# Peptides against a protein of PDB entry 6CSU: the designs that were tried, part 104

Target 1, 51 residues: chain A of PDB entry 6CSU
Amino acid sequence: GALEELRGQYIKAVKKIKCDMLRYIQESKERAAEMVKAEVLRERQETARKM

## One batch from the design tools (peptide; made by RFdiffusion4, then SolubleMPNN)

Design b2_p29_7_s2
Fold by OpenDDE base, seed 1:
Formats: sequence, C-alpha cells, structure tokens
Structure b2_p29_7_s2 (fold): chain B 51 residues (1-51), chain C 51 residues (1-51), chain A 29 residues (1-29)
Amino acid sequence: as target 1 above (51 residues)
Amino acid sequence: as target 1 above (51 residues)
Amino acid sequence: SPLLEKIDEYIKELEEESTKIVEKAKKEL
C-alpha cells in the first residue's frame, strides 16, 4: 500500500545517502594520498633548489 | 492526513542525514588541508636534519 | 570516522523508528 511504499522510498533514500558517503570517503582518501605525495615532492624540490 | 504527516517526517529525516553528509564533506576537506600542512612541515624538518 | 559511525548509528535508529511509525500509521487508517 501507500504507506509501505512511502516507507520503502524513505529507506531507499537513506541507504543511497549512506552509499554516496562511503563512495565519497573512498575517493577522498585516494585524492588526499595523491595530493600529499605531490606536495611532499614539491617541497623536496623546493628545498633542494634553495640549498 | 496521516500519510502527508508521515511523508513530512520522512522528508525531514532524510534532509537531516543529507545535512550531516554535507557537514562531513566540509570537515573532511579541513582535515585534508591539515594533513597536507603537517606533511609539508614534517618534510621540511626531515630535510633540514639531513643538511 | 567518528562522524560516520554516529551517522551509521543514527540511520539504524531511524530505520527502526520508521518501522514503528509506519505500523502506528497503519492502525490509524
């Protein structure tokens, strides 16, 4: 019925949000790792240039 | 009626979770910035110790 | 993440509460 369908839609929406969060977290971790690597490399090069 | 009230409650709950997700995203960006900052500082200190 | 853990717990509570709300609503119809 209408109530069960509405409940189903709510639960589906909540689960979608959770899924989106988990995906974002994973992608964010990957981007963060690459960003740190790049920044460390840049810093080493900058320091070496000043030596 | 009862269905409209329930719909309203579900929408409110979903919006709350969405807001929590957005807050998490914002906080994660801040943590990422601090992580990069800390890594750069450590790299500078490590390089300096080797000079 | 501590926040993610809190959200997971919150979602679980909401899912349980939603079931109760639906069952109550069914009785009102």
Scores: peptide ipSAE 0.096, ipTM 0.556, DockQ to the pose 0.536
Fold by OpenDDE base, seed 3:
Structure b2_p29_7_s2 (fold): chain B 51 residues (1-51), chain C 51 residues (1-51), chain A 29 residues (1-29)
Amino acid sequence: as target 1 above (51 residues)
Amino acid sequence: as target 1 above (51 residues)
Amino acid sequence: SPLLEKIDEYIKELEEESTKIVEKAKKEL
């Protein structure tokens, strides 16, 4: 019925948001790791240049 | 009516999730920036120690 | 953010679909 359908749409929306957020978090962690790695390399070059 | 009230509650709940996720993303960006900054400092120390 | 856009879309879809469901229910009562 209408109530069950409405509830279903709510659950569907919430699940989609949850899934997208989990994916975003995972991808963000991966990107952050790569950014830190790249920054470390650049910093080594910068420090070496000054010495 | 009851269905409209429930509809409103579902919409409100989804909007709350949106707000919570926005805040999480913003806070995560700030933490990531601080993490990178800290890593840069540690890398400078490590590089300087080797030279 | 693409994610934020999707969230907005999901909310908008929910609002529209819920409205349709409620209106249909009203007609059936």
Scores: peptide ipSAE 0.110, ipTM 0.563, DockQ to the pose 0.792
Fold by OpenDDE base, seed 2:
Structure b2_p29_7_s2 (fold): chain B 51 residues (1-51), chain C 51 residues (1-51), chain A 29 residues (1-29)
Amino acid sequence: as target 1 above (51 residues)
Amino acid sequence: as target 1 above (51 residues)
Amino acid sequence: SPLLEKIDEYIKELEEESTKIVEKAKKEL
């Protein structure tokens, strides 16, 4: 019925948000690691050029 | 009626989860930026001590 | 509601795990 369908839509929406969040967290961690790595390398290169 | 009220509750709950997600994303970006900044400063200090 | 409370707790757990993973990545550099 209408009530069960509405409940189903809510549950589906929540599950989608959960999946999107997990994906975002994983991608964000990977991007953060790469940004730190790149910045450290650039900093080392900069200091090396000043010596 | 009861059906409309329940529909309103489900919509409100989904909106709250969406807002929580957006806040998490914003805070995550800010934390990532601070982590990169801190790492750069530590790297500069480390290289300075090696000279 | 109990469901919303569980979702809020889940979000907090994910934030904590995210922080741990980033810190681990930094230590590997």
Scores: peptide ipSAE 0.085, ipTM 0.531, DockQ to the pose 0.021
Fold by OpenDDE base, seed 5:
Structure b2_p29_7_s2 (fold): chain B 51 residues (1-51), chain C 51 residues (1-51), chain A 29 residues (1-29)
Amino acid sequence: as target 1 above (51 residues)
Amino acid sequence: as target 1 above (51 residues)
Amino acid sequence: SPLLEKIDEYIKELEEESTKIVEKAKKEL
């Protein structure tokens, strides 16, 4: 009935928000990891260039 | 009526959850940025130490 | 990498907090 449908819509909306947040977190983690790798490589290359 | 009131309550609840999660994401971004800055500094200090 | 390990731990904390927020919302129904 209408009551169950409203409850279902609420639950669906909450799950979507959670999913969006988790996706953002995962993508942020991946970007951070790549940024760190790039920075480490840059610093090592700079060190090597100066030797 | 009762169904309209319940619908309004669900909409209000969803909006609150969305707002709370967006705020949490924003705060997490700021903390992540500070963590990355700290690590970049550490890596540069380590590079300098080895030279 | 110590940094990547810290990031991983931080991500786990964020995921846990996200779950807590959702569960709290469900409890308030």
Scores: peptide ipSAE 0.111, ipTM 0.579, DockQ to the pose 0.052

Design b2_p29_7_s3
Fold by OpenDDE base, seed 5:
Structure b2_p29_7_s3 (fold): chain B 51 residues (1-51), chain C 51 residues (1-51), chain A 29 residues (1-29)
Amino acid sequence: as target 1 above (51 residues)
Amino acid sequence: as target 1 above (51 residues)
Amino acid sequence: SELEKKIDEYIEKLVKESEEIVKKAKEKE
């Protein structure tokens, strides 16, 4: 019925929000990892120049 | 009727979810920034120990 | 992650609450 259909639409919207959030978290982790890697390389290069 | 009331409740719920998700994103960004800052400090300390 | 777990638990609660909302709506028909 109409009530069940409306519930289905709500659940679908909630699941989409969940998926979008999980993707955002994953992309954020990847960007953070790349930033850390780049910083480590910069610090090591600076150390090498000072030796 | 019941359908209109339920629709109103779900619209209200979706708006609340949106607000909660935006808060989660903001908190996640703040934690990520602190993690990067901490990693930079650790690498600088390691560089200092090697000099 | 801890954040992912919290989000998952939150979504599960919302889905469960939606069932109760429909149940209460039917009682008002």
Scores: peptide ipSAE 0.199, ipTM 0.650, DockQ to the pose 0.507
Fold by OpenDDE base, seed 3:
Structure b2_p29_7_s3 (fold): chain B 51 residues (1-51), chain C 51 residues (1-51), chain A 29 residues (1-29)
Amino acid sequence: as target 1 above (51 residues)
Amino acid sequence: as target 1 above (51 residues)
Amino acid sequence: SELEKKIDEYIEKLVKESEEIVKKAKEKE
């Protein structure tokens, strides 16, 4: 019925939000890893200039 | 009627989920920033030991 | 991750609660 169909639409929306969040988390982890890598490289280069 | 009331409840619930997800994103960003800060400090300390 | 687990648990609870929302809506018809 109409109530069950509306529930189906709600569940679909909730599942889409979940998928979007999981993708965001994965992309955020990748960006964080790249930021750490870049900072490590910067620190090593700065140390090399001081040596 | 019941259909309109349920529609209202699901719209309200989806809005709440959106707010909760935005909060999770913000908290994730704060934790990521703190992890980067901690890694920078660790790298500086390790570099200092090598000098 | 811990965040992914929390999100998964939160969504699962919302899915289960949606069944009770429909049940209560039918009782008001």
Scores: peptide ipSAE 0.198, ipTM 0.650, DockQ to the pose 0.509
Fold by OpenDDE base, seed 2:
Structure b2_p29_7_s3 (fold): chain B 51 residues (1-51), chain C 51 residues (1-51), chain A 29 residues (1-29)
Amino acid sequence: as target 1 above (51 residues)
Amino acid sequence: as target 1 above (51 residues)
Amino acid sequence: SELEKKIDEYIEKLVKESEEIVKKAKEKE
């Protein structure tokens, strides 16, 4: 019935939100990894300069 | 009717989910920032040790 | 990750709660 169809639409929307969040987390992890690599490289140079 | 009421409840629920997900993202960013600070500190010490 | 697990558990709870919402709506129909 109409109530069950509306529930189905809600569940579909919730599952889409889950998928979007998981994708966001994965993309955020990739960006963070690149940021850490760059920061570590800069810090090695900065520490060496101060020696 | 019941269908309109249910529709209203699901719209409200989806809005709450959006807010909850944004909060999760913010908390994740804060934890990531602390992790980066710790990594930078460790890297300074490691670089100094290798000199 | 821990965050992914929390999100998954949260979504599962929402799906279960939706069943009760429909049940209550049918009682008011």
Scores: peptide ipSAE 0.200, ipTM 0.648, DockQ to the pose 0.481
Fold by OpenDDE base, seed 4:
Structure b2_p29_7_s3 (fold): chain B 51 residues (1-51), chain C 51 residues (1-51), chain A 29 residues (1-29)
Amino acid sequence: as target 1 above (51 residues)
Amino acid sequence: as target 1 above (51 residues)
Amino acid sequence: SELEKKIDEYIEKLVKESEEIVKKAKEKE
């Protein structure tokens, strides 16, 4: 019935949110790892210049 | 009726999910920022020791 | 990760609660 169909729509939306969030987390981790690598390199260069 | 009430409950639930997910993202960003700060400090110390 | 685990558990709870929401809605129908 209409209630079950509405539940189905809700479940579909919730599952999409889950997938989107998991993808976001994975992509965020990858970006963070690259940012850390770049920052470490810059900090080594900056420290070397200041010393 | 029951359908309208259920719809209202699901809309409320989706709004809560959105808020919770945004909070999780924000908390993740804050933790990542603190990890980067700690890593930068460690790298500065390591570079200084090696020089 | 811990965040992924928390999200997974949260979504699973929401899916389970949706069944009870429909049940309660039918009782009011």
Scores: peptide ipSAE 0.199, ipTM 0.646, DockQ to the pose 0.513

## One batch from the design tools (peptide; made by RFdiffusion4, then SolubleMPNN)

Design b2_p30_1_s1
Fold by OpenDDE base, seed 4:
Structure b2_p30_1_s1 (fold): chain B 51 residues (1-51), chain C 51 residues (1-51), chain A 30 residues (1-30)
Amino acid sequence: as target 1 above (51 residues)
Amino acid sequence: as target 1 above (51 residues)
Amino acid sequence: GPLTIFEEVEEGEEKRKKEEEEEEKRKKEE
């Protein structure tokens, strides 16, 4: 009935938000790690050019 | 009726989860930015010590 | 610089939003 369908929609929405959040966390960690690596490489190159 | 009240409660709960997720996203961005800044500073200090 | 993380995250969020909209379109076509 309508109550079961509404419950199903709520559960589906919560699961989707959870999945989106987990994906975001993972992608954010990967992007942060890549940016750190890129910045480290740039700083090493800049300092090497200054030596 | 009971269905409309339950629908309202589910919508409210989903909105709260969404808000909590968006806040977590913002805090994650801030932490990622600070991590990158800290790493850049460490690399600058390390390279300065090697010069 | 380190501030680019905000732009990269924003781009990622916008991409995810587009993927969600595409998924909703596919579900309406079923």
Scores: peptide ipSAE 0.185, ipTM 0.608, DockQ to the pose 0.029
Fold by OpenDDE base, seed 1:
Structure b2_p30_1_s1 (fold): chain B 51 residues (1-51), chain C 51 residues (1-51), chain A 30 residues (1-30)
Amino acid sequence: as target 1 above (51 residues)
Amino acid sequence: as target 1 above (51 residues)
Amino acid sequence: GPLTIFEEVEEGEEKRKKEEEEEEKRKKEE
């Protein structure tokens, strides 16, 4: 009935929030990893120029 | 009616969860940014010691 | 390293999500 459908919509919305959040964390982790790699590379290149 | 009121309550609950998750993600992003910044500073210090 | 924060956040967010979902279910049943 209408109450079960409404409950189903609520649970579906909560699950969507979870999935979207986990995806956001994963994408943020990947971006942070690339940012760190890029910065480490820049620091090594700068070191090489100063030597 | 009672069904519309319950629907309103579910929508309100979902919005609250969403807002709380967004706040937590924002705070996490700020902490992550500071951690990346700290890592960059450590790499610079390590570079300076190797020179 | 800096990447460990995302694992900690993931665990924290899962806990918060479960607690909030349970709290809202309790409020609905009152």
Scores: peptide ipSAE 0.202, ipTM 0.628, DockQ to the pose 0.036
Fold by OpenDDE base, seed 5:
Structure b2_p30_1_s1 (fold): chain B 51 residues (1-51), chain C 51 residues (1-51), chain A 30 residues (1-30)
Amino acid sequence: as target 1 above (51 residues)
Amino acid sequence: as target 1 above (51 residues)
Amino acid sequence: GPLTIFEEVEEGEEKRKKEEEEEEKRKKEE
């Protein structure tokens, strides 16, 4: 019935939110890794220039 | 030194990502709530038409 | 600290994959 369908939709929505959260965290980790990599490269270049 | 600065920048980047994640999660919950609300309204309208 | 979110992902990635697969299966059955 409509109540069971609504419950199903709620559960589906909650599951989707959890998946989206975990995916977003993973993508955020990848972005953070790239930012750190870029910063390390900049620091190495600056160090090399000051030598 | 450069290592401590890099560590500080990394932590700062991660903190920003965490804040963005929490915002994204909140927005995702709001979107899910709106989808459920819309579905409930549709189901109520369909039920009313079939009466 | 702020790095704990990455530890949460390591535990959550398997759950995400299973939940996404279940959602995809459900969509194909509809």
Scores: peptide ipSAE 0.206, ipTM 0.576, DockQ to the pose 0.043
Fold by OpenDDE base, seed 3:
Structure b2_p30_1_s1 (fold): chain B 51 residues (1-51), chain C 51 residues (1-51), chain A 30 residues (1-30)
Amino acid sequence: as target 1 above (51 residues)
Amino acid sequence: as target 1 above (51 residues)
Amino acid sequence: GPLTIFEEVEEGEEKRKKEEEEEEKRKKEE
């Protein structure tokens, strides 16, 4: 019935949110890692220019 | 020095990611709640048409 | 370490959920 359909939609939405959260966390970690990597590379380049 | 600057940038990036994640989670919950609300309204309208 | 911030976010969400559930339970018992 309508209540079961609504429950099904709610559960589907919650599952999607969970997946989106986990993906967002992973992508955020990757972006942070690349940001740090880029900064380390810049620092190495600056150090090399001073030698 | 370069290490302290890199640490500072990393901490700033991590804080931003934390805030973005919490906001994304909250917005995702709100979107799910609105989808459920809209579905309940549709079901009520369908029930009223059968009356 | 610095990457534990992601675990702290998950733990924070779980705590908020438990507190909300406990508050809802108290309101039903009154």
Scores: peptide ipSAE 0.197, ipTM 0.561, DockQ to the pose 0.033

Design b2_p30_1_s2
Fold by OpenDDE base, seed 3:
Structure b2_p30_1_s2 (fold): chain B 51 residues (1-51), chain C 51 residues (1-51), chain A 30 residues (1-30)
Amino acid sequence: as target 1 above (51 residues)
Amino acid sequence: as target 1 above (51 residues)
Amino acid sequence: GPLTIEEEVFEGEKRKEEEEKRREKEELEK
């Protein structure tokens, strides 16, 4: 019935939101890690130019 | 140093994003649950009027 | 319905955060 259909829509939407959030968290962590790696490389290059 | 400070900022940002996203998922689930409860109540009232 | 609104809010927040991080990276590269 209408109630079961609504429950189905709820479950489907919550699953989608959960997946999107987990993906976003993972992508955010990857971007943060890449920014740190880029900074390390820049610092190494700068120190190398000073020696 | 500057690298450690940057690392700290990125870790803090990722943690904040994670917390905000988890809160958003929880609030979304709560809103959806309230909608289901409201629908159940309406259906019960409609069936009661038919009897 | 309400789930569509929630998805739109989520995608909006995601894009804003990605843009902020990009700007921060570009600032550090100057």
Scores: peptide ipSAE 0.133, ipTM 0.553, DockQ to the pose 0.019
Fold by OpenDDE base, seed 2:
Formats: sequence, structure tokens, C-alpha cells
Structure b2_p30_1_s2 (fold): chain B 51 residues (1-51), chain C 51 residues (1-51), chain A 30 residues (1-30)
Amino acid sequence: as target 1 above (51 residues)
Amino acid sequence: as target 1 above (51 residues)
Amino acid sequence: GPLTIEEEVFEGEKRKEEEEKRREKEELEK
């Protein structure tokens, strides 16, 4: 019935949101890792120039 | 030194990710609420057509 | 409800991030 269909759609929507959130977190972590890597490289270059 | 700077940048990046995640969750909650509202309205219309 | 599922996922990821940060700090202190 309509109520069961609503429940099914709701559960599907929640699962979609969960997957999107996990993907967003993963992508954010990857971007953060790349930012840190780039910063380490810059710092090494700056340190080398001071030697 | 470079190590303290790296740590500072990492902490800053993690804080940024946390804020972005909280915002994403809030926006996802709002979208989910709107989806549920829209679905309830559709179901009421479908039920009314069957009466 | 659906909103609690998102919160549970977020709390789980938050804990993992805090643990990772702690391990990284410990490695830098060695």
C-alpha cells in the first residue's frame, strides 16, 4: 500500500544520503592529504633554501 | 619549525573537513525532510484518486 | 529516524578522524 511504498522510498533516500556522505568524506580526506603533501614539499624547499 | 607548521596545517585541514561534514549533514537532513514531505503529498493525492 | 542514521555515520567518521590525528601526533613525537 501507499504507506509501505513511502517507507520504502524513505529507506532508499536515507541509504542514498549515507552513501553520498561517505563519498564526500572520502573525497575530502583525499583533498586534505594532497594539501598536506603539497605543504610538506613547500616546507622542504623553504628549508633547503635556508641551508 | 617545519614539523610544527605541518602539524598546524593538518589540524586546520581536519577542522575544515569537520565543518564541511557538519554542513553536508545539515543540508542532507533538509533535503531528506523535503523529499519526505513531497512524497507524503504525492501519496495523499494518489489515495484521494482511489477514493 | 532517517536523521539519526546520518548522525551515526558522522559520529563514526569523526571518531576515526580523531584516532588518526592522535596516531599522527604520537608518530611526530617519537
Scores: peptide ipSAE 0.144, ipTM 0.555, DockQ to the pose 0.044; fails the geometry check
Fold by OpenDDE base, seed 4:
Structure b2_p30_1_s2 (fold): chain B 51 residues (1-51), chain C 51 residues (1-51), chain A 30 residues (1-30)
Amino acid sequence: as target 1 above (51 residues)
Amino acid sequence: as target 1 above (51 residues)
Amino acid sequence: GPLTIEEEVFEGEKRKEEEEKRREKEELEK
């Protein structure tokens, strides 16, 4: 019935939001990892310039 | 140095966002569970009214 | 309709998340 359909739609919407948020978290982790990687590379380059 | 501090601040901000989003996902799951519970109770009441 | 579009987006994002988790696991096991 209409109530069951509404329930189903709500659960589906929550699942979608969950996936979107997990994707955002993953992308944020990747950006953080890239920032660390770039920093380490810059530090190595700075050390090399002082030798 | 300043670069390391900026890196640390960014990682800290990402971790905060992650925690907030995971909390939101958990709360959304709880709301979905409550909706299902309420639906089942209503269906039982409707069935009982037809007896 | 809007629900169909959201379903397709949802399924696509779910598969991508599962594939990414599999790759991360495979990389850790190397």
Scores: peptide ipSAE 0.099, ipTM 0.554, DockQ to the pose 0.021; fails the geometry check
Fold by OpenDDE base, seed 5:
Structure b2_p30_1_s2 (fold): chain B 51 residues (1-51), chain C 51 residues (1-51), chain A 30 residues (1-30)
Amino acid sequence: as target 1 above (51 residues)
Amino acid sequence: as target 1 above (51 residues)
Amino acid sequence: GPLTIEEEVFEGEKRKEEEEKRREKEELEK
């Protein structure tokens, strides 16, 4: 019935949001890793210039 | 030193990711609430048309 | 209601990610 359909749609929406959140977290971690990598490279270049 | 600065930058990045994730969760809850509200309105209209 | 189920799902995932970030911080502090 209509109630079961509504409940099903809601559960589907919640599952989608959960998946999107987990993807966002993963992408954010990747961005953080790239920022750290860039900073390490800059630091290495600064150290090299001071030698 | 350079290691402490890098560590500090990494911790800062992790904290930012945490804040962004929590914001995303909150926004996702709001979007889910709006989707449910829209579906309830559609169901009420369908029920009304069948009366 | 629907929002209660949603809150349980989101709080569960929130807590898991907070614990993961806490562990990442602890590893960096070693």
Scores: peptide ipSAE 0.138, ipTM 0.553, DockQ to the pose 0.041

Design b2_p30_1_s3
Fold by OpenDDE base, seed 5:
Order: C-alpha cells, then sequence, then structure tokens
Structure b2_p30_1_s3 (fold): chain B 51 residues (1-51), chain C 51 residues (1-51), chain A 30 residues (1-30)
C-alpha cells in the first residue's frame, strides 16, 4: 500500500544518503592526507636546502 | 617547529572536514524530510480525490 | 537533489565560523 511504498522510499533515500556520506568522508580524508604528504615533502625539501 | 606546524595544519583540515560533514548530513536529512512531506501530501491528495 | 561537494564545503565553512563565534561568546561570558 501507499504507506509501505512511502516507507520503502524513505529507507532507500536514507541508504543513499549513508553511501554518499561515506564516500564524501573517504574522499575528504584522502584529500587531507595528500595535503599532509605535500607539506611533509615541502618541509623535507626546505630542510635539505638548509643543510 | 615544522612538525608542530604540520600538526596544526592537519588539525585545522580535520576540523573543516568535520564541519563540512555535519552540514552535509544536516542538509541531506532536510532534503529527505522535504521529499517525505511532499510524498505524504501527494498521497493525501490522491486519497481525497478518490473519496 | 544533493548539493555538490563544493557547495557542501562552502556551507561547512559557515558552520565553522559560527562555531568559532559561539566559542568566543562563551569565553566572554566567563
Amino acid sequence: as target 1 above (51 residues)
Amino acid sequence: as target 1 above (51 residues)
Amino acid sequence: GELTIEEEVEEGEKIREEKREKEEEERKKK
């Protein structure tokens, strides 16, 4: 019935949101990790230059 | 020093990601709620039409 | 639909700013 269909739609929407969130979090963490790696590399280069 | 600065950058990035995630979650929930409201309204209209 | 990542990032910065303001207000009240 209509109520079951609505419930189904809600569950599907929530599942999608969950997946999208997990993906967003993962991608954000990856970007943050790359920024840190780049910073570490830059710092090592600066240190090496001063030695 | 360099390590402290890197740590600071990482913390700042993580805090930003957290805020972005919270907003993403909140807005996604709001959109889902609006979709449900619209569906309920449509169903009520259909029911009323059949009465 | 869902907001783009760019839109989400922008709104996230607003939340970050609001949070800093609240923390500052709490500090002033103590």
Scores: peptide ipSAE 0.136, ipTM 0.513, DockQ to the pose 0.033; fails the geometry check
Fold by OpenDDE base, seed 1:
Structure b2_p30_1_s3 (fold): chain B 51 residues (1-51), chain C 51 residues (1-51), chain A 30 residues (1-30)
Amino acid sequence: as target 1 above (51 residues)
Amino acid sequence: as target 1 above (51 residues)
Amino acid sequence: GELTIEEEVEEGEKIREEKREKEEEERKKK
């Protein structure tokens, strides 16, 4: 019935939100890792210029 | 030193990611609630048309 | 156990509040 359909839609929406959240976290972690990698490279280049 | 600065930048980035994630979850929940509300209204309108 | 979405949102609001408080404290020191 209508109530079961609504419940099903709500559960589906919550599951989608959870999946989107986990994807967002993963992508954000990857971006953060790349920023750290870039910073390390810049620091190494600066150190090399001072030698 | 350079390692402490990098650690500080990493911690700052992780904190920002966590805040952004939680904001995304909140906004997604609000959107899901609005979709459910709209569905309930459509079902009520359909019921009214059948009466 | 895994946090509910509601608990995660509440934790998120606390983190945002703590961030605002820290930014305000740093502004007062300058």
Scores: peptide ipSAE 0.114, ipTM 0.488, DockQ to the pose 0.055
Fold by OpenDDE base, seed 3:
Structure b2_p30_1_s3 (fold): chain B 51 residues (1-51), chain C 51 residues (1-51), chain A 30 residues (1-30)
Amino acid sequence: as target 1 above (51 residues)
Amino acid sequence: as target 1 above (51 residues)
Amino acid sequence: GELTIEEEVEEGEKIREEKREKEEEERKKK
């Protein structure tokens, strides 16, 4: 019935949101990790120039 | 040092993203539950009018 | 409009503070 259809649509929407959010978190973590790596490299290059 | 600061920022950002995601999922679940409740009420009212 | 890590960190602090406050309030109610 209409209630089961609505429930099905809800479950499907929640699953999509969950997947999108997990992807967003993963991509954000990857970007943050890359920023850290870039900063570490810059610091190493700066310290190397001072020696 | 700058590396420890950046590490701290990374951890903090990841924690924020996790919190925002969980909140968004929870709010989405609450909205969907309310939609289902409203639909159940409408169906009950429609069935009552037929009787 | 991707948030910079600095913006994400600032927002993360706010959420962490709100969580600590909620946990403290729940602890005071028990």
Scores: peptide ipSAE 0.135, ipTM 0.516, DockQ to the pose 0.056; fails the geometry check
Fold by OpenDDE base, seed 2:
Structure b2_p30_1_s3 (fold): chain B 51 residues (1-51), chain C 51 residues (1-51), chain A 30 residues (1-30)
Amino acid sequence: as target 1 above (51 residues)
Amino acid sequence: as target 1 above (51 residues)
Amino acid sequence: GELTIEEEVEEGEKIREEKREKEEEERKKK
């Protein structure tokens, strides 16, 4: 019936939100890791120039 | 020093990611709620047509 | 009870870590 269909759609939407959240977190962490890597390289260059 | 600056930048980036994730989840929940609301309205219309 | 947004984020991170640990365990068994 209509209520069962609505419940099914809600559960599907919640599952989609969960998957999207996990993907978003993963991608954000990857971007943060790349930013840190780039910063470490810049710091090494700056340190080398001072030696 | 360079390590303290890197740590500061990392903490700032992580805080930004956290805020973005919380916002994303909130917006996703709002979208889900609106989808449910729209579906309830459609179901009521369908039920009314069958009466 | 219902999870707060912050609890949902924390739970999401736990789920991801558990998946990585399982994948690493499976890799070590091969």
Scores: peptide ipSAE 0.117, ipTM 0.490, DockQ to the pose 0.038; fails the geometry check

